# Peptides against a protein of PDB entry 3B8E, part 23

Target 1, 230 residues: chain A of PDB entry 3B8E
Amino acid sequence: PFLIFIIANIPLPLGTVTILCIDLGTDMVPAISLAYEQAESDIMKRQPRNPKTDKLVNEQLISMAYGQIGMIQALGGFFTYFVILAENGFLPIHLLGLRVNWDDRWINDVEDSYGQQWTYEQRKIVEFTCHTPFFVTIVVVQWADLVICKTRRNSVFQQGMKNKILIFGLFEETALAAFLSYCPGMGVALRMYPLKPTWWFCAFPYSLLIFVYDEVRKLIIRRRPGGWVE

## One batch from the design tools (peptide; aimed at target 1 S63 G67 Y213)

Design b1_p15_7_s1 (made by RFdiffusion4, then SolubleMPNN; from b1_p15_7, 11 letters changed)
Fold by OpenDDE base, seed 5:
Structure b1_p15_7_s1 (fold): chain B 230 residues (1-230), chain A 15 residues (1-15)
Amino acid sequence: as target 1 above (230 residues)
Amino acid sequence: SRIEEDMRRAREIAR
């Protein structure tokens, strides 16, 4: 998200606080999942054909998969960002290169896509209105991970443990999202403004995308006898 | 405060 902000010079889509929440909350789930997968592999005493190479390949494949999921999550967040700004008169194309004027407090006549002029204060309100929904979108997209885990053809033990951990993780993330979004004072303290209920649904297409992605990935793995699962 | 006013406006946007 930060890279796109720099490259496209768009208004800041994600606040510092939300970034921290993502890093501390969202990124822990994959890490825990990987730790348990390794533990299960050790329990099953699978002797890899080439211990060094096979372990490395599996780790790379898993890392790549989670990296791709993270990318999809980010795309979902940006989608929500663009929807909110579009609803407030700023079409995506108009946002490109707008950051410089957007962040200038002395410019109070920034025009939106419809010719409406926005003061600095008004612009910042809209910007901060995007920060929390971006985070919430990521949380909603992560719900798809629960489905991914349930449909995984791994051992019952791995699936069960992963599900419990993921459910707990997603609960914590959701609770955090709700707290940050709707708890009185959070807007004042963290500039995390309340969400319009309809914005929660912006993430749903991307949750579906993750599901489809995982199914395709699984299909590919099944067709390869030497896949990371075996 | 300025932030409280911003929050009021944000709530209007969030409706």
Scores: peptide ipSAE 0.233, ipTM 0.859, DockQ to the pose 0.013
OpenDDE base, seeds 1, 2, 3, 4: peptide ipSAE 0.176, 0.017, 0.015, 0.021; ipTM 0.835, 0.595, 0.539, 0.653; seed 4 fails the geometry check

Design b1_p15_7_s2 (made by RFdiffusion4, then SolubleMPNN; from b1_p15_7, 11 letters changed)
Fold by OpenDDE base, seed 5:
Structure b1_p15_7_s2 (fold): chain B 230 residues (1-230), chain A 15 residues (1-15)
Amino acid sequence: as target 1 above (230 residues)
Amino acid sequence: SLLEELARLAREIAR
């Protein structure tokens, strides 16, 4: 998100505080829960790794995690961001290059796509209104990301949802997201304004996309062992 | 990085 902010010169889609809430708040317990996941049923059918050539985290895993899943997460967040700004009169094409004027406190006549002028204070309210839904979108997408990380080859339907610590992690991250989104004073303290409950559903298509994509990937791996998709 | 984010947060709070 921050890279696109710099390159496209758009208003900041995700604040620093929001990023910290993701890294330190919502991701920690779910990540730990994966250590308690049951072994896959076919683990003994796999050859042991070569300690001289094979690393636990290889280039394929990095490409999958950051290149594919990470991009889908980012797309989900940006979709929510653009929808909110469009509803407030700023179409996506109008946001390109707007950051300089957007962040200037002395410019109080920034025009939206319909010619309406926005003061600095009004613009910042809209910006901070985007941060919370972007954050919530990431959390909803993380539900799917966490679930798909339960296995490397087997379907989640084969593995099941028996890990109680993982289930606890899902509830914990959701409860924390709700707390940060709706607790009084979060707008002042964290620049996270309350969001309409409907914004929680904006991420669902992307969460489903991640889940379906990974299940298809795993299906291909099971049907064609030793393929490049592993 | 996390350190960069913390530094940014500190600057934002100081403003």
Scores: peptide ipSAE 0.008, ipTM 0.385, DockQ to the pose 0.020
OpenDDE base, seeds 1, 2, 3, 4: peptide ipSAE 0.006, 0.000, 0.006, 0.000; ipTM 0.314, 0.324, 0.344, 0.229; seeds 2, 3 fail the geometry check

Design b1_p15_7_s3 (made by RFdiffusion4, then SolubleMPNN; from b1_p15_7, 12 letters changed)
Fold by OpenDDE base, seed 4:
Structure b1_p15_7_s3 (fold): chain B 230 residues (1-230), chain A 15 residues (1-15)
Amino acid sequence: as target 1 above (230 residues)
Amino acid sequence: DELARLARLARELAR
């Protein structure tokens, strides 16, 4: 998100504080919960990892985590961002290069895509209105990410949802996201303005996409062991 | 004070 903010010179899609809330708040407990996941049913039928040749973190894992899943997550967040700004009169094409004027407190006549002029205060309201839904979008997508991380090869339907700590993590991150989004004073403290409940559903297609994508990947791995997708 | 004002306006927009 921050890289696109710099490269495209768009208004800030996700605040630093919200990023910290994701990294330290919502993702911590879910990540720890994976340490308590049950072994896959076929784990004892697999050959042991060769500690001399097989890295714990390899290029395939990095590609999967950052290049595939992380990209889908980013797309989900940016989709929410662009929808909110479009609903407020700023079409995606108009946002390109707008950052400099957007962040200038002395410019009070920034035009939207329809010729409406926006004061600095109005622009900051809509910007901070984007931060919370972007954050929530990431949390909703993280549900799918956490669930798919339960297994490397087996379907989630084969593995089941027996990890109570993981289930707790899903509820915890959701409750924390709701708290940060709706608790009085969060707008002042964290610049996280309250969002309409409907914005929680904006991420669902992307969460589903991640889930389906990973299940298809795992299906391919099961049918064609040793393939490039493993 | 400005943030408090912005937060109030945002709450009004969220209704």
Scores: peptide ipSAE 0.032, ipTM 0.649, DockQ to the pose 0.013
OpenDDE base, seeds 1, 2, 3, 5: peptide ipSAE 0.087, 0.031, 0.017, 0.024; ipTM 0.745, 0.676, 0.531, 0.593; seed 1 fails the geometry check

Design b1_p15_7_s4 (made by RFdiffusion4, then SolubleMPNN; from b1_p15_7, 12 letters changed)
Fold by OpenDDE base, seed 1:
Structure b1_p15_7_s4 (fold): chain B 230 residues (1-230), chain A 15 residues (1-15)
Amino acid sequence: as target 1 above (230 residues)
Amino acid sequence: DELAELAKKARELAR
């Protein structure tokens, strides 16, 4: 997210504090939950292969999975960011290079994509309004990611959701997101302005897409073991 | 103070 912010010179989509909340608040419990997840039946039945070569493969797979999940989360966040700004008159193409003028307090006539002028205060309200839904989007996407990551090959429907720690983690993330989104003072303290309840659903299509994509991927793996999709 | 006012306005808009 921050790299795109720098490269594209767009208004800041996610504050540093929200990033910290994601890293410390939302990632830890899920990570622990995954560590305690009952291993997929297929993983448990596999005899430990050569521990030297398999550790490297597993580390690479974990690194790739983590990287992919992170990228997916970022994409979800940016999707929500662009949707919110577009609904407020700022189309994605118009945001490119706008940061300098956006952040300038002395410019009170920044035009949106429709020629409407925005004061500095109005712009900052919209910007900080994006921080909360970005965070919420990450949480909602994490729901899908965590459910998906329970199994490597089996469908989520086959494995089920028996991990109480995972369920607790999902609840905690959701509660934290709700707290940060709606608790008075969070706008001042964390630059996370309150979010309309409707924005919680903005990430759902994306989460569903990821879920469906992964289920299809797993289905392909089950039908064609050893394929390139593994 | 400015942030508090902005937050107040944002809350009003979020309703």
Scores: peptide ipSAE 0.031, ipTM 0.678, DockQ to the pose 0.013
OpenDDE base, seeds 2, 3, 4, 5: peptide ipSAE 0.027, 0.022, 0.016, 0.018; ipTM 0.690, 0.626, 0.522, 0.616

Design b1_p15_8 (made by RFdiffusion4)
Pose (drawn by RFdiffusion4):
Structure b1_p15_8 (pose): chain A 230 residues (1-230), chain P 15 residues (1-15)
Amino acid sequence: as target 1 above (230 residues)
Amino acid sequence: VFSFIVLIARFIARL
């Protein structure tokens, strides 16, 4: 968000005070939950994991979580950013502009008068909004993520999907997300009431592609065991 | 397609 927020002055899609509410507020229990996820094979059948080569974090990981999923998620919340403006003052070709606040009203876009009214408001579309819908969209993509990372080589199909803990936290996350999105008050130091019917399902189209994606690779990694690029 | 995406991902990771 902040990266694009510089390449094309298209208003702060994700908020800072909003970031400190996902890794340190949303994905919390799920990260923990992952730990309770059980085995994946006869483990005591493999040579001790060397320490110099086989690491913990590496390209194999980063490439598949920063340069792969991390992107597909990105669009999703980024896409919701537009819809959150679209059904309010969509600038899919417009937008791209410094939105000052000492001016008050004097400017706008796409047939409007947004000012002191819609200036304290002009931002209420990302502050109380956008950030929020983006926020929720990130959680919404985090579902399939917290299930495609549940396993490392087996389809969630012929593999246990019985992580009682994860499940009851996957909701204890998605729910908090709503309570943090409709919390009558603290919503001040935070975001605002989104349109439950759709101001949620925006990223939903995406969460899928995620689950659908890596699910194939795992099944790809298999049908071809020695594996290639995958 | 998957191979290409992985290659692109690896490239991005290296950046």

Design b1_p15_8_s1 (made by RFdiffusion4, then SolubleMPNN; from b1_p15_8, 10 letters changed)
Fold by OpenDDE base, seed 2:
Structure b1_p15_8_s1 (fold): chain B 230 residues (1-230), chain A 15 residues (1-15)
Amino acid sequence: as target 1 above (230 residues)
Amino acid sequence: LLELDALLARLLAKL
């Protein structure tokens, strides 16, 4: 999010406080829950890792986590961001380079895509209105990410949802997201304005995409063992 | 916090 904010000079899509709420709040318990995941049914049929050549975190795992899945997650957040701004009169193309004028408190006549002028206060309300839905979008895509991380090779349907700690983590992160989004005073304290319940659904296509993508990947691995996709 | 975010954004843009 922040790289695109800098490179494209768009209004800030996700605040620093909101990022901290993701990294230290919603994602921590779910991530820890993976330590309690049951072993895959076929794990004893695999050869032991060579500790000299094989890293626990290899380039393929990094590429999957940060390159592919991370990009889909970011796209989900940005989709929500662009939809909110478009609903408020700012089309995606108009946002390019707008940050300089957007963040200037002395400019009170920033035009939207339709020629409507926006005061600094109005612009900041819209910006902060984006932060909470972006955050919630990340939480919703993290549901899929956490579920796909249960296994390396087996389908989630083969593994099942037996990890009670993981299930608790999913409820905890969702409850925390709801608390941060709807608790009175969060708009003042964290600049997280309350979101319409409809914004929770904006991430669902991306969560489904992540899930389908990983299940297809795992299917390929099962059908072609020893491929470069492992 | 807005000033901090803007400052961080400016610092990172110079990086």
Scores: peptide ipSAE 0.043, ipTM 0.425, DockQ to the pose 0.025
OpenDDE base, seeds 1, 3, 4, 5: peptide ipSAE 0.040, 0.031, 0.035, 0.033; ipTM 0.430, 0.482, 0.477, 0.480; seed 3 fails the geometry check

Design b1_p15_8_s2 (made by RFdiffusion4, then SolubleMPNN; from b1_p15_8, 9 letters changed)
Fold by OpenDDE base, seed 4:
Structure b1_p15_8_s2 (fold): chain B 230 residues (1-230), chain A 15 residues (1-15)
Amino acid sequence: as target 1 above (230 residues)
Amino acid sequence: EIEEQVRLARELARL
């Protein structure tokens, strides 16, 4: 998010406070829950990893985490961001390069895509209105991310949902996201304005995409062991 | 100022 904010010079899509809520709030319990996941049914049929040659974090894992899944997550968040701004009169093309004028308190006549002028206060309301749905989008996408992280090779349907701590983590992160989004005073304290419940569904296609993508990847790995996808 | 922003945001969220 922040890299695109700098490169494209768009209004801030995700605030620092919301990033902290993701990293310290919604991601922590789910990530810890993976330590309690049952071993894959085939793990005992695999040769032990050579600890001297095989890194725990390899280029393939980095590529998967940051290059594939992380990019889909970012796309989901940005989709929600662009939809909200478009609904408020700012088409995606118009946002390119707008950051400088958007963040200037002395400019009160920033035009939207339809020629409507926006005061600094109005712009900041719209910006902060984007932060909460972006955050919620990330949480909804993280449901899929957490579920796919249960296994490296087996399908989630083969592994099942037996990890009660992981299930608890999914409920916890969702409850926390709802609390941060809808609790009175969060708009004042965290600049997280409440969102329409419909915005929760904007991330669902991306969550499904992540899930399907990973299941297809795992299917390929199972059918073609030793391929470039491993 | 923040309360007014929150009020306006709630109004925008109702549109």
Scores: peptide ipSAE 0.019, ipTM 0.534, DockQ to the pose 0.013
OpenDDE base, seeds 1, 2, 3, 5: peptide ipSAE 0.015, 0.017, 0.016, 0.015; ipTM 0.539, 0.520, 0.447, 0.518

Design b1_p15_8_s3 (made by RFdiffusion4, then SolubleMPNN; from b1_p15_8, 11 letters changed)
Fold by OpenDDE base, seed 3:
Structure b1_p15_8_s3 (fold): chain B 230 residues (1-230), chain A 15 residues (1-15)
Amino acid sequence: as target 1 above (230 residues)
Amino acid sequence: KLEEEMKLARKLAKL
């Protein structure tokens, strides 16, 4: 998110506080939950891997998969951001390079894509209105990410949802997202304005995309053991 | 001011 903010010079899509809440709140418990995931049902059926070759290749593939998932996650957040700004009169093309004028307190006549003028205060309200839905989008996408990361090869349907710590992680991140989004005073304290419940559903296509992508990947690995995808 | 901002944000969120 922050890289695109710098490169495209768009209004800030995600606040620093929301980033901290992701890194320290929503990501920690899920990450710990993965350490306590049950062994895959096929681990004992696999031949011992060569520790010198197979481990390094596998670490690279895991890193690549996490990188790809992270990109899809960012795309989901930006989709929500662009939808909110478009609903408020700022089309995506118009946002390119707008940051300089957007952040200038002395410019009170920034035009949207329809010629409507926006004061600095109005612009900041719409910017902060994006932060909470972006954050919630990340959490909803993280549900899929956490679920798919529990196994390397087995489908989630094969391994099942037996890890109570994973379930607790999903609950914790969701509860935190709800607290930050709807608790009175969060708009004042954290610049996280309350969102419509409908914004929780905006991320579902991306969560489904991640889930389908990973299940297809795992299916390929199961059908072609030792292939370039494993 | 903050209450007005929140009212406006809620109004914008309803769009």
Scores: peptide ipSAE 0.066, ipTM 0.743, DockQ to the pose 0.013
OpenDDE base, seeds 1, 2, 4, 5: peptide ipSAE 0.055, 0.023, 0.056, 0.024; ipTM 0.714, 0.645, 0.719, 0.652; seeds 1, 4, 5 fail the geometry check

Design b1_p15_8_s4 (made by RFdiffusion4, then SolubleMPNN; from b1_p15_8, 9 letters changed)
Fold by OpenDDE base, seed 1:
Structure b1_p15_8_s4 (fold): chain B 230 residues (1-230), chain A 15 residues (1-15)
Amino acid sequence: as target 1 above (230 residues)
Amino acid sequence: DLEEIAKLARELARL
């Protein structure tokens, strides 16, 4: 998000506080929960990793985590961001290069795509209104990410949802997202303004996309062991 | 005023 903010010179889609809430709030309990996941049914049939030849983190894992899943997560967040700004009169094309004027407190006549003038305060409200839905979008996408991380090779449908700590993690991150989104004072304290409940659904296609993508990946791995998708 | 900003934000979030 921040890289695109710099490169495209658009209004900030995700604040530092929201990033911290993701990294420290929503990700920790889910990540810890994976340590309590039941072993895959075939794990004892797999050869142990050779510590001399096999890296714990290989290029393929990095490509999957950052190049694929991470990109889908970012796209989900940006989609929500662009939708909100478009609904407030700022079309995506108009946002390109707008940051300098957007962040200038002395410019109170920044025009939207329809010629409406926006004060600095109004612009910052819209910006911070984007932060919360972006955050929520990441949380909703993280549901899929957490669920797909339960297994390396088996389908989630084969593994099931027996890990109570993982289920608790999903509820915790969702409850935290709801708290940060709707608790009075969060707009002032965290610059996280409340969002319409409908914004939660904007992430669902991306969450589903991640889930389907990983299930297809795992299916390919099961059908073609030793392929480039492993 | 931060309260007015928060009020406007809530109104915009309701749009």
Scores: peptide ipSAE 0.015, ipTM 0.467, DockQ to the pose 0.013
OpenDDE base, seeds 2, 3, 4, 5: peptide ipSAE 0.005, 0.011, 0.017, 0.009; ipTM 0.402, 0.431, 0.485, 0.458; seed 4 fails the geometry check

## One batch from the design tools (peptide; aimed at target 1 A86 E111)

Design b1_p16_1 (made by RFdiffusion4)
Pose (drawn by RFdiffusion4):
Structure b1_p16_1 (pose): chain A 230 residues (1-230), chain P 16 residues (1-16)
Amino acid sequence: as target 1 above (230 residues)
Amino acid sequence: HHTFFHVSETIKHLLH
């Protein structure tokens, strides 16, 4: 968000005070939950994991979580950003502009008068909104993530999907997300009431592609054991 | 602008 927020002055899609509410507020219990996820094979059958080569974090990881999924998620919440403006003052070709606040009203876009009314408001489309829908969209993509990372080489199919803990936290996350999105008050120091019918399902189209994606690779990694690029 | 406004209004009607 902040990166694009510079390349094309298209208003702060994700908020800072909003970031400190996902890794330190939303994905919390899920990260924990992952730990309770059980085995994946006869483990005591493999040579001790060397320490110099086979690391914990590496390209294999980063490339598949920063340069792959991290992206597909990105669009999703970024896509919702537009819909959150679109059904209000959509600038899919417009937007791209510094939105000052000492001016008050004097400008707008796409047949409008947004000002002191819609200036305290001109931002209530990202503050109380956009950030929120983007926020939720991130959680919404985090579902399939917290299930495609549940396993490392087996389809969630012929593999246990019985992580009682994860499941009851995958909701304890998705729910908090709502309570943090409709919390009558603290919503001030935070975001606002989205349109439950759709101001949620925006990223939903995406969460899928995620689950659908890596699910193939795993099954790709298999059918071809020695594996290639995968 | 009017074209974009009517697109926006169409989107509002679809999603509402």

Design b1_p16_1_s1 (made by RFdiffusion4, then SolubleMPNN; from b1_p16_1, 13 letters changed)
Fold by OpenDDE base, seed 5:
Structure b1_p16_1_s1 (fold): chain B 230 residues (1-230), chain A 16 residues (1-16)
Amino acid sequence: as target 1 above (230 residues)
Amino acid sequence: LKELKKLAEELKKKLL
C-alpha cells in the first residue's frame, strides 16, 4: 500500500491505524490457530530437512508469502479503493499525482474527473470511506490465506476443516472487522467510516483466486515431487 | 506488542 502511495502520489488508500488493526487485531488469532492444525497424512514420508543446506525461510517461501500472495492481497485492496473513488467521481488516471493537492487543507477546489470541486473536508470523508473497505478486503482475502496455510502439500479438501481454533479465528477476525467498520464512533476514533455491506463482496474474486492458485500449486507438487514449486 | 500498542496510541494522538 504505502509504496504505491509514494510512487504514484495517490490519495492514501489505507490508514496507519487500519494497518495496525490488521497486524495486531485480525491476524494474531488466525496465526496462532495454525499451531493447532493436524499434521498432513504424508508428513512422515518426507525426508528430514538438511540443516546445513536447507533454510527454514527459503526463497520459495518468501516468493509465495510476499511475492505472490501478498501481491494478490494488495491488488484486491487497490481494486476496492479505485472502485470507491471512481463512484465518487475520481477516475484512476486522475488520482496520479493528486496527493499533494488532496492533502492540502487550504485547497478547497480540487476537481474530480467530471469537474466537480471538492473541499478538504469532503475529500477526507471520501479517503476515510476508502480505508474501511480496503481493510475489509484484506480480512476477506486473509480467509483464503489462512485456509491455504493449513497444508503444504495436501489439498484443503483432503485435510478438511477440523481445527476448531482456526474456525474460531475466522469468526473472530470477521467480528472484529465488522465492529471496527460499523460501531458508532469509529469514524472519529479510527477514521473508519461505515461501508455498504456490498463492499464485503468486492474481495471474493481475489479470495477465490488465492484459493484456486494454491490448490493448483499443491496439485503440481503432488504430481511432480522435487520441482522448483515445492 | 506493548511497544506497538504505545506506538499505535502515539500515532493515534498525532493523527487526531
Scores: peptide ipSAE 0.006, ipTM 0.286, DockQ to the pose 0.018
OpenDDE base, seeds 1, 2, 3, 4: peptide ipSAE 0.000, 0.000, 0.000, 0.000; ipTM 0.252, 0.276, 0.216, 0.206; seed 3 fails the geometry check

Design b1_p16_1_s2 (made by RFdiffusion4, then SolubleMPNN; from b1_p16_1, 13 letters changed)
Fold by OpenDDE base, seed 2:
Structure b1_p16_1_s2 (fold): chain B 230 residues (1-230), chain A 16 residues (1-16)
Amino acid sequence: as target 1 above (230 residues)
Amino acid sequence: LEELKKLAEELRELLE
């Protein structure tokens, strides 16, 4: 997100405080919870690996898979960001290079895609309106990410949801997201303005995409052990 | 909440 902000010179899609809330709040407890996941049912039935070749390949493939998931998460956040700005009159193409004027307190006549002029205060309200739903989008996408991380090979439907700590992590990150989104004063304190409940659903297609992607990946691994997808 | 406000303010100052 931050790289796109710099390269494209768009208005800030995600505030620093929000990033810290993700790193320390929504990611930490779920990540720890994964350490308590039950072993895969077929772990003892796996064929012996060649420690020299298969380890390197597996590490590379895991890195690529999680890299791809991270990209899908970022795309989900940016999708929400662009939708909100478009609803407020700023089309994606118009946002390119707009940051310099957007962040200038002395420019009170920044035009949107429809020729409407926006004051600095109005622009910042719209910007901060984007921070909360971007954050919530990440949390909703992380539901799928956390669930798929339960296993390396088995489907979630085969492994089940038996880890109580993981379930607690899902509730914790959701509760934190709700707190940051709806608690009075969060707009002033954290630059996270209240979220319309409808924005929680904006991330669902991306969560589903991640879930389907990983289930298909795992299905291929089960059918072709030692293949390039593992 | 007050601690969060303080942290947010500190971060704002760093970003200015």
Scores: peptide ipSAE 0.013, ipTM 0.336, DockQ to the pose 0.020
OpenDDE base, seeds 1, 3, 4, 5: peptide ipSAE 0.013, 0.009, 0.000, 0.015; ipTM 0.350, 0.365, 0.294, 0.397; seed 5 fails the geometry check

Design b1_p16_1_s3 (made by RFdiffusion4, then SolubleMPNN; from b1_p16_1, 12 letters changed)
Fold by OpenDDE base, seed 2:
Structure b1_p16_1_s3 (fold): chain B 230 residues (1-230), chain A 16 residues (1-16)
Amino acid sequence: as target 1 above (230 residues)
Amino acid sequence: LKELLELKEKLKQLLL
């Protein structure tokens, strides 16, 4: 998010407070819950890790987590951001380079893609209107990310959903997201304006994409052990 | 929250 904000000079897609709410709120309990996941049914049938060659955190795990799944998560958030701005008259192409004028308090005539002029206050309302749906989009995508992290090789359908702490984590992060999105005063306190309930569904295609992608990946690993997909 | 908002504004100004 922040890198694209710098490089493309677009209006800020996700606030610093919302990032902290993800890192400290919605991600913490789910991440801890993975420590209580049941061992994969075949874990004792695998060869022991070679501690000299096979690091616990290898380049492939980093590439998968940050280079693939993290990119799909970011795309989901940006999709929601661009849809909201487009519905308010700002097409994606028009947002490129707009940040300088967008953040200037003295410019009250920033034009949208349709020639409508926007005051500084109106622009900030639209910006903060994007923050909450972007945050919720991340939470919905994180449901799939957490579920796929239950196993390294086995399908989630083979492992099942038996971890009660993980299930609790999914409810906790969802309840926290709903609280931050709809509690009175969050717009003033956190700059998280309330979102229409329909915005929760914007992330569902990306959540499904992550889930299908990882299940296909795990299927390939099961069929071709030691392949480049591991 | 005030400090976080101030940090946000400072970061925005540094990027101007």
Scores: peptide ipSAE 0.000, ipTM 0.268, DockQ to the pose 0.023
OpenDDE base, seeds 1, 3, 4, 5: peptide ipSAE 0.006, 0.000, 0.000, 0.008; ipTM 0.316, 0.239, 0.284, 0.321; seeds 1, 5 fail the geometry check

